# Peptides against a protein of PDB entry 3V4O: the designs that were tried, part 89

Target 1, 234 residues: chain A of PDB entry 3V4O
Amino acid sequence: DQPLAKDKVALLIGNMNYREHPKLKAPLVDVYELTNLLRQLDFKVVSLLDLTEYEMRNAVDEFLLLLDKGVYGLLYYAGHGYENFGNSFMVPVDAPNPYRSENCLCVQNILKLMQEKETGLNVFLLDMCRKRNDYDDTIPILDALKVTANIVFGYATCQGAEAFEIQHSGLANGIFMKFLKDRLLEDKKITVLLDEVAEDMGKCHLTKGKQALEIRSSLSEKRALTDPIQGTEY

## One batch from the design tools (peptide; made by RFdiffusion4, then SolubleMPNN)

Design b2_p17_2_s1 (from b2_p17_2, 7 letters changed)
Fold by OpenDDE base, seed 1:
Structure b2_p17_2_s1 (fold): chain B 234 residues (1-234), chain A 17 residues (1-17)
Amino acid sequence: as target 1 above (234 residues)
Amino acid sequence: MEEELDSLLQSFSPELK
């Protein structure tokens, strides 16, 4: 009764060197460390930094091509972002100031496309702010999501809140990755794993009251990132 | 003290023009 993945594929994007927005530091280290961890979990990992809108869209397209029935798909993003009307938008490095939805990538649109691939698991780890973008008054018309019961969102921060990195220091993790990396290899249902990460974050005096992990899921099976790939022995 | 803490953190949200 052990769940099996047909394959495991991850796309990691870290945007730091924005042209029209403040530079970030944490995504570099965070993407690197997450890459190493996911590879230990036998994920096929594509890690990219500082993507333009064009490059981000191409990366997502290529990622989707690797997805198929029963495949585990994981998308990680670290960078600037916002959330309008429950939709998460990842900001490319060449986005204008101010940016709007047409300049950004909508995570929910990506999810819709992943569902069409009949994936076994869809995990989104979003290390970005979730504040409303007042300069974007667009109400997106998104295709309805299917009921697949295989979706997990790990938001680095609460709805309407901000995610943070440490400044005035050398290379260091963002707060989310700081705690995620300590538990990512555990053989637990992904939602349980993230819940434990949330508890760890809650004990951090640095960000208590400033940043808290939010988990949103529709996962009816005990799927874990440690699940073996079908046809392989571990 | 809260001000000091805020100064140590950089938001992933940019200031928009």
Scores: peptide ipSAE 0.201, ipTM 0.723, DockQ to the pose 0.865
Fold by OpenDDE base, seed 3:
Structure b2_p17_2_s1 (fold): chain B 234 residues (1-234), chain A 17 residues (1-17)
Amino acid sequence: as target 1 above (234 residues)
Amino acid sequence: MEEELDSLLQSFSPELK
């Protein structure tokens, strides 16, 4: 019947105050709101803002230490980013201009490490731009991923496109989080949940034609963020 | 790890729940 999680761990990173790149606003609110929601779902949540490369790598390392067989791992990132050859790169706040892969964290490398932990579910929510970085000519040679059928990517935007935040004098959500937060607590398979978020984004007059969610998944089980933690279920 | 993160990182919500 309902799958169980050995544990649920989330790392949320919001980068806003870049040294050499345009500053952002939405990650502050987005990380805050997502933190509260995930905690309601019994996730162990670490939320961090404005991380340097060194700090980001350390955060990921610590995150990985909390993962084990059957554990649900969720990585959320809001900030600058790019995508080259299908690989997503998160940009630290101290990244140079221009930044290259050596300055950034590759999400797919993190996924590989998560797979080695034999996690029960790997969810990546990436609220970042996905445009190609023309200044990065590195062709990544990544090891083949295992076939674990427990991977879900929620890209805030389409390939080659940009992710947006609401332009406001005050604090506001990014477009992705604006819709995600309304459904995140629903007891649904995570891919179904994200699909509904995608529909909401498409129906909204403000975001229609502006930003579209992309879901990439290999999830063979009905895993949900609401799944109970083993030992605490009835 | 929380203690280390608090000392080295700008934490918005460092507590593990």
Scores: peptide ipSAE 0.033, ipTM 0.489, DockQ to the pose 0.021
Fold by OpenDDE base, seed 5:
Structure b2_p17_2_s1 (fold): chain B 234 residues (1-234), chain A 17 residues (1-17)
Amino acid sequence: as target 1 above (234 residues)
Amino acid sequence: MEEELDSLLQSFSPELK
């Protein structure tokens, strides 16, 4: 039996023009390309660039409201980030220098909120660094993050996002998007698809030993981004 | 749902709509 999605929604965030931090280039092209691909998969896509803390929090909150039983959700973030004590943080463009956790969005908090939704599939993709922020000693007291059913978390480690870009047809893509775009439209279980992307990254001489994709999932069902929306299947 | 998505697009990234 073909699995069906009640609906498919995606929020894509690309932060480039930071006020107090190095500017990035790849997020613009990556968000654009991912938008086009997801639309081909019948996702309703919201693409946002250069979000302040306030805007990011609002966007995420609104996205979470769209998640419901049977809905396929995809959240993508490209920009600066850091990881401290097992907690990952997305950095808004208006974050101070140095930034702290209170200035950023905690990924684990968002994932926890996603877990509360009875989604058919929830994909969270991060394209940011995992370096420690030495200026933030805050240890958020969070429950142990457990990636529960129907949640797939992909963490593409891009150390030096401002430097590690691949030129393609006059456009500079991030490393993760370079490989993701080649497989995103394939009718495969999402964890299999991402695993293949990880393998491609590992085989490429440009990324081997330099860039990696961490995948965490408890997805026990066969779910693919290509799954049709209920009522539109043929 | 669709209205909310459109609202977000118009507010922050109309060029990508």
Scores: peptide ipSAE 0.017, ipTM 0.560, DockQ to the pose 0.020
Fold by OpenDDE base, seed 2:
Formats: structure tokens, C-alpha cells, sequence
Structure b2_p17_2_s1 (fold): chain B 234 residues (1-234), chain A 17 residues (1-17)
């Protein structure tokens, strides 16, 4: 009765050394720690830092090639970003100032492509701000999404709000990863796990009233990151 | 204290020109 993954694949992107935007610090450590944790969960992990638009698009394409029916796909992004009309945009390091959607990668477009692969689980962990970009007046026209009931979004912050890193501690975790890493290995439904992370974050004096985790999901099965890969025995 | 806490945090949102 326990759900099984055909395979487990993760793409982790951390952008921090931007050319035309403020540099970040947390993505380096956050990607590193998440990589180690996901590998303990038997994910095949590709971790990349400071990607240009071209490199990001290529990385996503290669990631999609690894997805297939029943595969667990996880996309983690830490860096600059924005959200317009419910669409999340990841900002490459070579993005101009100001940037527009054509300079960025739309997460919902990636989701559409993942759905076509008939994946067993699609998890997006987005450690970026979700404020509107007023310089981007494009209204995205996306194809209708399929009802796959296997989608989980973990937004580091609420819609229209900001995500933060700690300045005084050098290369410390972003707030999201600070709490996520303590629970990621737990054998729980992914939405339950994230809900507990949200509660932990809510108790943090540094971000109370400033940053709150948002979970958006359509997950009809008790899927966990700890689910074993089909063909493996424990 | 709130001002102090704000100084310890860096936003992932860039200031656009």
C-alpha cells in the first residue's frame, strides 16, 4: 500500500552572484545542505549555482529528460524572483535590470512539461520573493493544466511578500532552509512535513510577521520524499 | 527591536531601476 517512486530526481538551482542585481549569500549553503539531504533520500541530485538564462533553460531541459511515468521530480530554487498573476519567475544571474518574463524562467511552464511526463510527484520549493514586478506587463498565457493531483508548492514566503536571509552570520541559511533541513528526512506526507516547517518558521522571532511559508498543493496520495524507489529492498 | 531585526535580514528581492 506504500507509494513507490519509479525514480527520484531533483534539480537544485542557487543564484547569488547577479550581474545587475544585489548579490545574495544564502543560496550557496542552502543548495549544499539540501543536496546532502536529498541524496540521503536516494534522490538523483543535480545542483547548480549562478546560472545564466541559457544555462538555466538547459538545466531544466535536461532535468525534464530524466522524468518519466511515476518519477518523483523536485525543483528547488533559491535566488531573486517575482510573481505576476500567480506565475512564479526565477531570475537568472545575467538578467537585465529591470527584467521581464522573457528574461526569466516561468515555474508554471515547467510544471506543465512535468505533467506531460506523467510523474508520480511534482515538488517545487521556491526560496524567492513573490512580489509583483511592475516592469513586467506581460500577462502569461498558459495551456490548461491537467488534473494530476500530484503537485506540491512550498513557497518560502506568502504571495506578495519577501523571503529573507540573515546578514550578520555570513554564509548562513535562508530562513526557509533553516527550518526545512531539520524535518526534510522525516517519513511524512510532503504536505504534512511542510506544514510542520511552517509552524517552526512561525515561531522564529526574526521572521514573525515578515516571512511565512505558504503551501499550495493538489496531492491525493500519501507521497513522501522518503518513499522507496521501485525495485529497491529495505 | 524590530528595527534591529530588520537590519539582520536581507531580502531576496532586488530593487529594480
Amino acid sequence: as target 1 above (234 residues)
Amino acid sequence: MEEELDSLLQSFSPELK
Scores: peptide ipSAE 0.180, ipTM 0.715, DockQ to the pose 0.890

Design b2_p17_2_s2 (from b2_p17_2, 7 letters changed)
Fold by OpenDDE base, seed 5:
Structure b2_p17_2_s2 (fold): chain B 234 residues (1-234), chain A 17 residues (1-17)
Amino acid sequence: as target 1 above (234 residues)
Amino acid sequence: MQAELDSLLQSFSPELK
């Protein structure tokens, strides 16, 4: 039988106009494109740009409240970020320079909260740099995702380069969104879909060795973004 | 902005209002 979603909800965050850090451009177009695609998949989409720490925390908290048994959730973030000792942090537009973990949102903490919601599917996509922040020495204890969490985590990253440099190459979309948008509407298991996106990025001469997609999953069921919402089947 | 944000998030599910 075709899996059914109780509901489909998505929160998209694009941070560009940083106060104390280099400004970005790609998140605007990427959020817009992703919004249109997810709406075609019958997601209820909230798209927000240039969020402060306070606004980001509130948005994520409200999003988490929407996650429940059988719900399909998608959280997308594009902006500045960093990774220290396996912990990833999303940087709000009002973060100081230099920023620390207390100024940012910890991805692993959010994932920990998501795994308690018993969602039908939860997709977390990050489009940010994985460079180390030498001004932050916080080493949080990381717990493995629960096997039953049904969480798919996609981390689009750059190696040995700033994501900022790639975004200013003249492309309308960010590199990750350029490849993601071509496959997002396909009726495939989400992990298979993202694997194909990763392969597309890997064989393109523009992105090979520069941008990569890391996928981590606790999904043990066949779930797709195209799965219909319960009660709307025809 | 906060009021707008709350309104947007609450639009997902009326029971959260």
Scores: peptide ipSAE 0.016, ipTM 0.525, DockQ to the pose 0.017
Fold by OpenDDE base, seed 2:
Structure b2_p17_2_s2 (fold): chain B 234 residues (1-234), chain A 17 residues (1-17)
Amino acid sequence: as target 1 above (234 residues)
Amino acid sequence: MQAELDSLLQSFSPELK
């Protein structure tokens, strides 16, 4: 039997116009294109750009309210970020320089809250750098995660490395979205889909040895973004 | 050639003070 989603909800955040950090360009186009693709997959999509810490926290809270048992939840983030001790931190546009964990949103905390909702699938697509922030010496103490076997992380870059966008006068995709968008509509298990994206990225001369997708998952079912919503007919 | 291509890429990494 094909897996069914109770509902499908996505929160997309693209941060570009930072106050105290270099500005980015790709998140605008990336969020837009991903929005269109996810809507074709019948996701309820909330797309937001240039969020302050307060706004990001509110957006996540509202996103969590839409999650429930069996719901597919997808969080996409494009912007500045860092990773300390395996914890991913999304940087709001009003974050100070340097920033610390208290100024940022921890993805793993969001995951914990999503698990409490008994979601059917939790997908995180993080288009940000994963370098260590030496200015933050805080060691996160997170509650233990449940064994839900429904978690997929797509990191635009490998641990400790950087994510990139192409430098153009105009707007262009980030490297991750450039490859992701070509496969996102495929009816495949999400981990298989991302693996193919990783291969595409690896075959590109522009990104070979520069940026590599990392997939981290505990997914025991053949869940796909194309899975139909329960009660719907096509 | 890779060095030339690298110049076309912009990192998402913030520069911390």
Scores: peptide ipSAE 0.201, ipTM 0.737, DockQ to the pose 0.871
Fold by OpenDDE base, seed 3:
Structure b2_p17_2_s2 (fold): chain B 234 residues (1-234), chain A 17 residues (1-17)
Amino acid sequence: as target 1 above (234 residues)
Amino acid sequence: MQAELDSLLQSFSPELK
């Protein structure tokens, strides 16, 4: 049977104009293009750019209010980030230099809160670097996650590595979005879709050996971004 | 593109679009 979503909600954050860190370019176009694609998939999309820590936390809180049992939740982030001890941290534009976990938003904490909402699907698309932040020596103690088997992480790069954007005149995509946008509308299990994106990145001479997508998932059902919303007629 | 994006995206308080 075709899986159904109670609703589909996405929060897209693109941070570019950092105050104390190098500015980025790709998040502008990436958020724009992903917004259009997700709207075609009947997602309710909130797209935000250049958020401070306060604004990011508020955005996440509002996002969580839209989640409920059976709702598909998608969080996309493009910007600076790091990964310490398996925890992914999104860096607000007003983060100090150096930044620490207390200045950033932990994705795994957001996941925990999403699980409490009994969501139908939790998708995280993280277009950020995953290098360790040596200035952050905090060892986070997180509560154990529930076994919900509805979690998908799409990391733009492998652990310990960097994510890149295409550098040419004008506005361009990040490497991850360059390939993701070509497949996002496909009616496939989300992990299968991302796996194909990973293969595309590996085949392209531009990105071969430069950036590799990592998929981390516990998804026991054939959930797709194309899944229809329950109670709606199509 | 920039002008169009500015009309579609937010930079502060989140709202559904």
Scores: peptide ipSAE 0.052, ipTM 0.519, DockQ to the pose 0.030
Fold by OpenDDE base, seed 1:
Structure b2_p17_2_s2 (fold): chain B 234 residues (1-234), chain A 17 residues (1-17)
Amino acid sequence: as target 1 above (234 residues)
Amino acid sequence: MQAELDSLLQSFSPELK
């Protein structure tokens, strides 16, 4: 019984050149690397860099239009971010200083919209810091999520911690992508794959005690990024 | 599907190729 995807669609966003915040380097290389890997897995990949709030919202809207019943949806984000009350916020390049939730995109809101499309798999790979934003005391009112049992979060860092990039590292600037790229093509359940990535990150003396991957999932089926697309030869 | 998204999104932001 081989799991099948109706289609596979990925949106990759890398924000680097912030107007009011420190510039980053890793997203450029990391988005490029992940793009190539996901395309090898027959994902339809759209990769965008340095998006304003308006552009990010539009990109997400268009991404959602490509989702349908049984489609595998993957959202990757690399850039500044924060987490308040369990909600992850992606920071656009034109965000003010300080930024608040109204200036950012809430990942959990995107997830809700993805659930409405009855997707086969929802994967979020968030390469951003998860520190609390003390300038934002607002508790967002979010609708309850459906019980779809097809959600996987890969946080580049643990709650309340920072994600790092490697200076002058070459092919992979982000710590998360450095380890993810080595296993992404493996034919394994996505949560198992990420767990192995977490172990690799933990064993490396350069990253041990510095950055740790956190996996949060409700996945009741053996879904893998390598799953074939329905109606195609494999 | 991919072409449709590319066409729409490139009008707002540069796409990484």
Scores: peptide ipSAE 0.031, ipTM 0.508, DockQ to the pose 0.021

Design b2_p17_2_s3 (from b2_p17_2, 8 letters changed)
Fold by OpenDDE base, seed 2:
Structure b2_p17_2_s3 (fold): chain B 234 residues (1-234), chain A 17 residues (1-17)
Amino acid sequence: as target 1 above (234 residues)
Amino acid sequence: DQAALDALLQSYSPELK
């Protein structure tokens, strides 16, 4: 049976021009290229760059308003980030130095809200570091997630590790997007697709021992980004 | 070499102070 999406919505955030942190370059081109690819997959794509905390929270709120039962939701983030106790935090461009969780957006909280929308698929592509932030000693108590079996995390790097961009040119991809873009249009279960991306990254001399994709999923159906939208493309 | 390649990489984890 061909899985169907009620709709497909993506929010892409690329943060580069940080006020109190080193500036990045790759998120610009990464967001652009991913936007084009997802639109080819008939996603409704909202792409935003250099968001403040306020703007990021608003963008997420607006994104959530577009989600509903059976909708495929994809959140892509490229920028500074950290992971404390299994919780991923996206860093807005106006975050202080050092930043804490209250300055950042917790991905797991967004997932919780997506689950409340009864989405058909929740995909998080997080092109950020996963190192612990020692300046934030808060242990968050997050709401329990529902058992929806429709969650896929594509972490650009391993737990506790760093994600990188290539500082060769102003328009170079981040390491994650470098490999992701070559396979994103393939008609495969999203976890299989990401697994192949992981293999590609692992075979590259540049990234061996430096960065490896981690896939964390609870996906009980063969859902793909190529799945047609119900009532339109099937 | 690998050292040269590593020098071209920018981490998405900033140094905090």
Scores: peptide ipSAE 0.337, ipTM 0.822, DockQ to the pose 0.828
Fold by OpenDDE base, seed 3:
Order: C-alpha cells, then structure tokens, then sequence
Structure b2_p17_2_s3 (fold): chain B 234 residues (1-234), chain A 17 residues (1-17)
C-alpha cells in the first residue's frame, strides 16, 4: 500500500547574518532551492532567514501548530550549530559569543513535541556543525522519546565534525544541499534517498574525507517525501 | 592541495571566545 500523508509541512530556517559570529552565505541559496523543491512535492513550506532566538522559537511554535496525526513534518536548518551529549543545537543570529544551550534551540526538544502530535513522519535536515561546544557544560534533561518509528535525521556531517560551505564570489550551495537537491524529488524511501546522497558526497573529490552525511533513523514504513496527501482537497 | 581546499571552505562552527 502506498503510504499517505495527511498533510505535508516544512519549516526551513537559514541563518547567515550573525551578530557575534562569522557570517555565512550558502543558507540563502539553500533555503531558496529547497523551498522550490519541497513545494513541488506539495509541502506547505515556511521559509525564514536570519532569525533571532525569539523569532526561531515562534517559528517552531507555529510550525508545530500545523502538525497533526499523520502529517509529515520536515525541519531544515542551515547555519551555525553544535552538538552536546547527542543533542543538536541551532544557533540564532543574535546568539552571544560564546553561546550556550539556553541561547539556542534544541532539535530533540522539537522532536518530542512533534511526537506529541502523532505525526506520520518527522524529518530533520540539519546543515550545521556537530562539534562539542566546550563553553556549554549544561547537560540537558530531556524527556524520553516515544517509540514512533517515524524519525529521520539527515546530518550534514558526522558526529563531532564540521559542515561547510564553499567560498565563492557569488552565491553557492552548502556542501550538504549541493548533493541533496539532486535527489530530493526521487520517489524513494527517505532513508534510501539520503543514503544515496551520502554516497554522492563520498564520491566527490571535493568532499571526500572532508564532510560525510550521517543518517540516523527509526523508520518502519516506506515513507517518502513524494508520498501523496490523502483526502479530496488534494 | 588540501590546504588550498580548506581555504575554500567556510566552517559552520565559529570560533568562540
């Protein structure tokens, strides 16, 4: 049976113009291109750039309001980030230097809230670094996640490593999106799709040994971003 | 060559004070 989504909703965040940290360039192009691709997949897409902590939290809250039982939820983030104790932290543009977890948004907390909505699929595409932030010794106390078997993490880089963008005079994709965009429209289980992206990244001389995609998933169904939306409204 | 490649890349991990 063809899996069906009740609806498909995506929140895309690209942070570039940091106040206290080096500015980035690729998130502008990456968010733009991903927006167009996801809309072709009938996602309802909210794309935002250069969000403060307050704005990011509001965006996530609004995103969660659009989720419900059976809805496909996709969160994409491109920007500065770090990972402490297995928790991924997205860094708002107004984050101080150094930043701490209290200044950032924890992806796993968002996942918990998505699980409460009984979503059909939870996809996180995190184009950020995953290095430890030594300036933050806080150990997050997170509630145990439910066993929903509908979770996919696409990390632009492996644990403890960095994600990159290529420096150009003009605009160009980050490394992750460079490969992701070529396969995103394929009608494949999302984990299979990402695995192929990982292979593409590994074959490229530019990125081989420099950046590697990590897929972390618990997905018991053949869910794809191409899955049709159920109902007569679509 | 590797040094040249590294120079072309911008890390998404900033130096923290």
Amino acid sequence: as target 1 above (234 residues)
Amino acid sequence: DQAALDALLQSYSPELK
Scores: peptide ipSAE 0.324, ipTM 0.817, DockQ to the pose 0.827
Fold by OpenDDE base, seed 1:
Structure b2_p17_2_s3 (fold): chain B 234 residues (1-234), chain A 17 residues (1-17)
Amino acid sequence: as target 1 above (234 residues)
Amino acid sequence: DQAALDALLQSYSPELK
């Protein structure tokens, strides 16, 4: 009855030192801490910082090569971003000002490619803003997603809203990671885990009314990040 | 008070030119 992962692979991207946009600080700490936690969960973790568009696309390509049937795939992104028409766009550090979809990586496109790999679980943790980019008038026409019932989105903020980091400390986490890190190792269905994180975030006086976690999923199985890898003895 | 707190927050949505 215990779900098993064929393997567990995570790609973590933290963009901070933007060339044409305000620099960030939290992604450095967030990626570091998340890396350590996911490794404790036996994830194979690739952590990268300050990626150009070219480097981000290459990293995603390499990440996809590690995915296969039954593999758990987790993509974490911390940095500038936006959402147009329900599509999430991660902004590379060399993106122009203003940036458009052609300069960014569409998360839903990555999801489509992950589905083609017949992964066991697809988790996206997006620590970025979800405000509309009015400078991007492109209406993406994407291929229809498959019905795999194994998709989990953890958005650091609500649709059309902003995500934040605290600037009073040089080593402070982003708001999302501040609460996620305290629960990530819990043996719970990933959607349940994120729901608890959402409740914790809701109690934070710093961002009350400013930022709230949104969970979007079609996960039909009790999949957890703690699920053991096939062929391993625990 | 809230304004002061907001000033401590860095948005992940930059002002675009």
Scores: peptide ipSAE 0.362, ipTM 0.829, DockQ to the pose 0.843
Fold by OpenDDE base, seed 5:
Structure b2_p17_2_s3 (fold): chain B 234 residues (1-234), chain A 17 residues (1-17)
Amino acid sequence: as target 1 above (234 residues)
Amino acid sequence: DQAALDALLQSYSPELK
């Protein structure tokens, strides 16, 4: 009883050239390598770099329109971000300094919309900071993920993300992608795969106690990124 | 169809990078 995907679609966003915030470099390489890996898994991939708020919102909206019953979706973001009271925000490149929730995309709001699509699998991966933004006092109250959402949320963070980018100014993978790329093609349940990535990060002396992967899921079925697509491909 | 996906995501906002 092999699970089948109706289709496989992915949106990858890497923000680097911020106008009012420190510039990053890792997202470029990370998005590129992740694109190649997902294409090997027969995902249709759209990769975008340095998106403004307007562009990010449009990209996410169009991506959500592609999600439907049985579709496998993957959304990846690398860039600046923050977390206030359990709510995570992705920061567009044109965000002001300081930025507020009105300038950013709320992750939990996107997850709420994803759970309404009855997808076969929906993976949301974040590689961004979880520091509090003292200039944003918004406390949104959001509902928990639905049991039937089939959503897997991976949040990779470290306390000194900006410091890391400064020390490693060359074009190289971020820490999360360094470990993710080694396992992404494995035929395993996605939550098991991500758990193994988390363990790899925890065992490495370079990342132990510095960067961790938080996993949240509402996945009650065995689903893998390697699951084949049903029907005729085009 | 990769081309179709690209076209769809860029249809509403052609300035997408």
Scores: peptide ipSAE 0.030, ipTM 0.656, DockQ to the pose 0.020

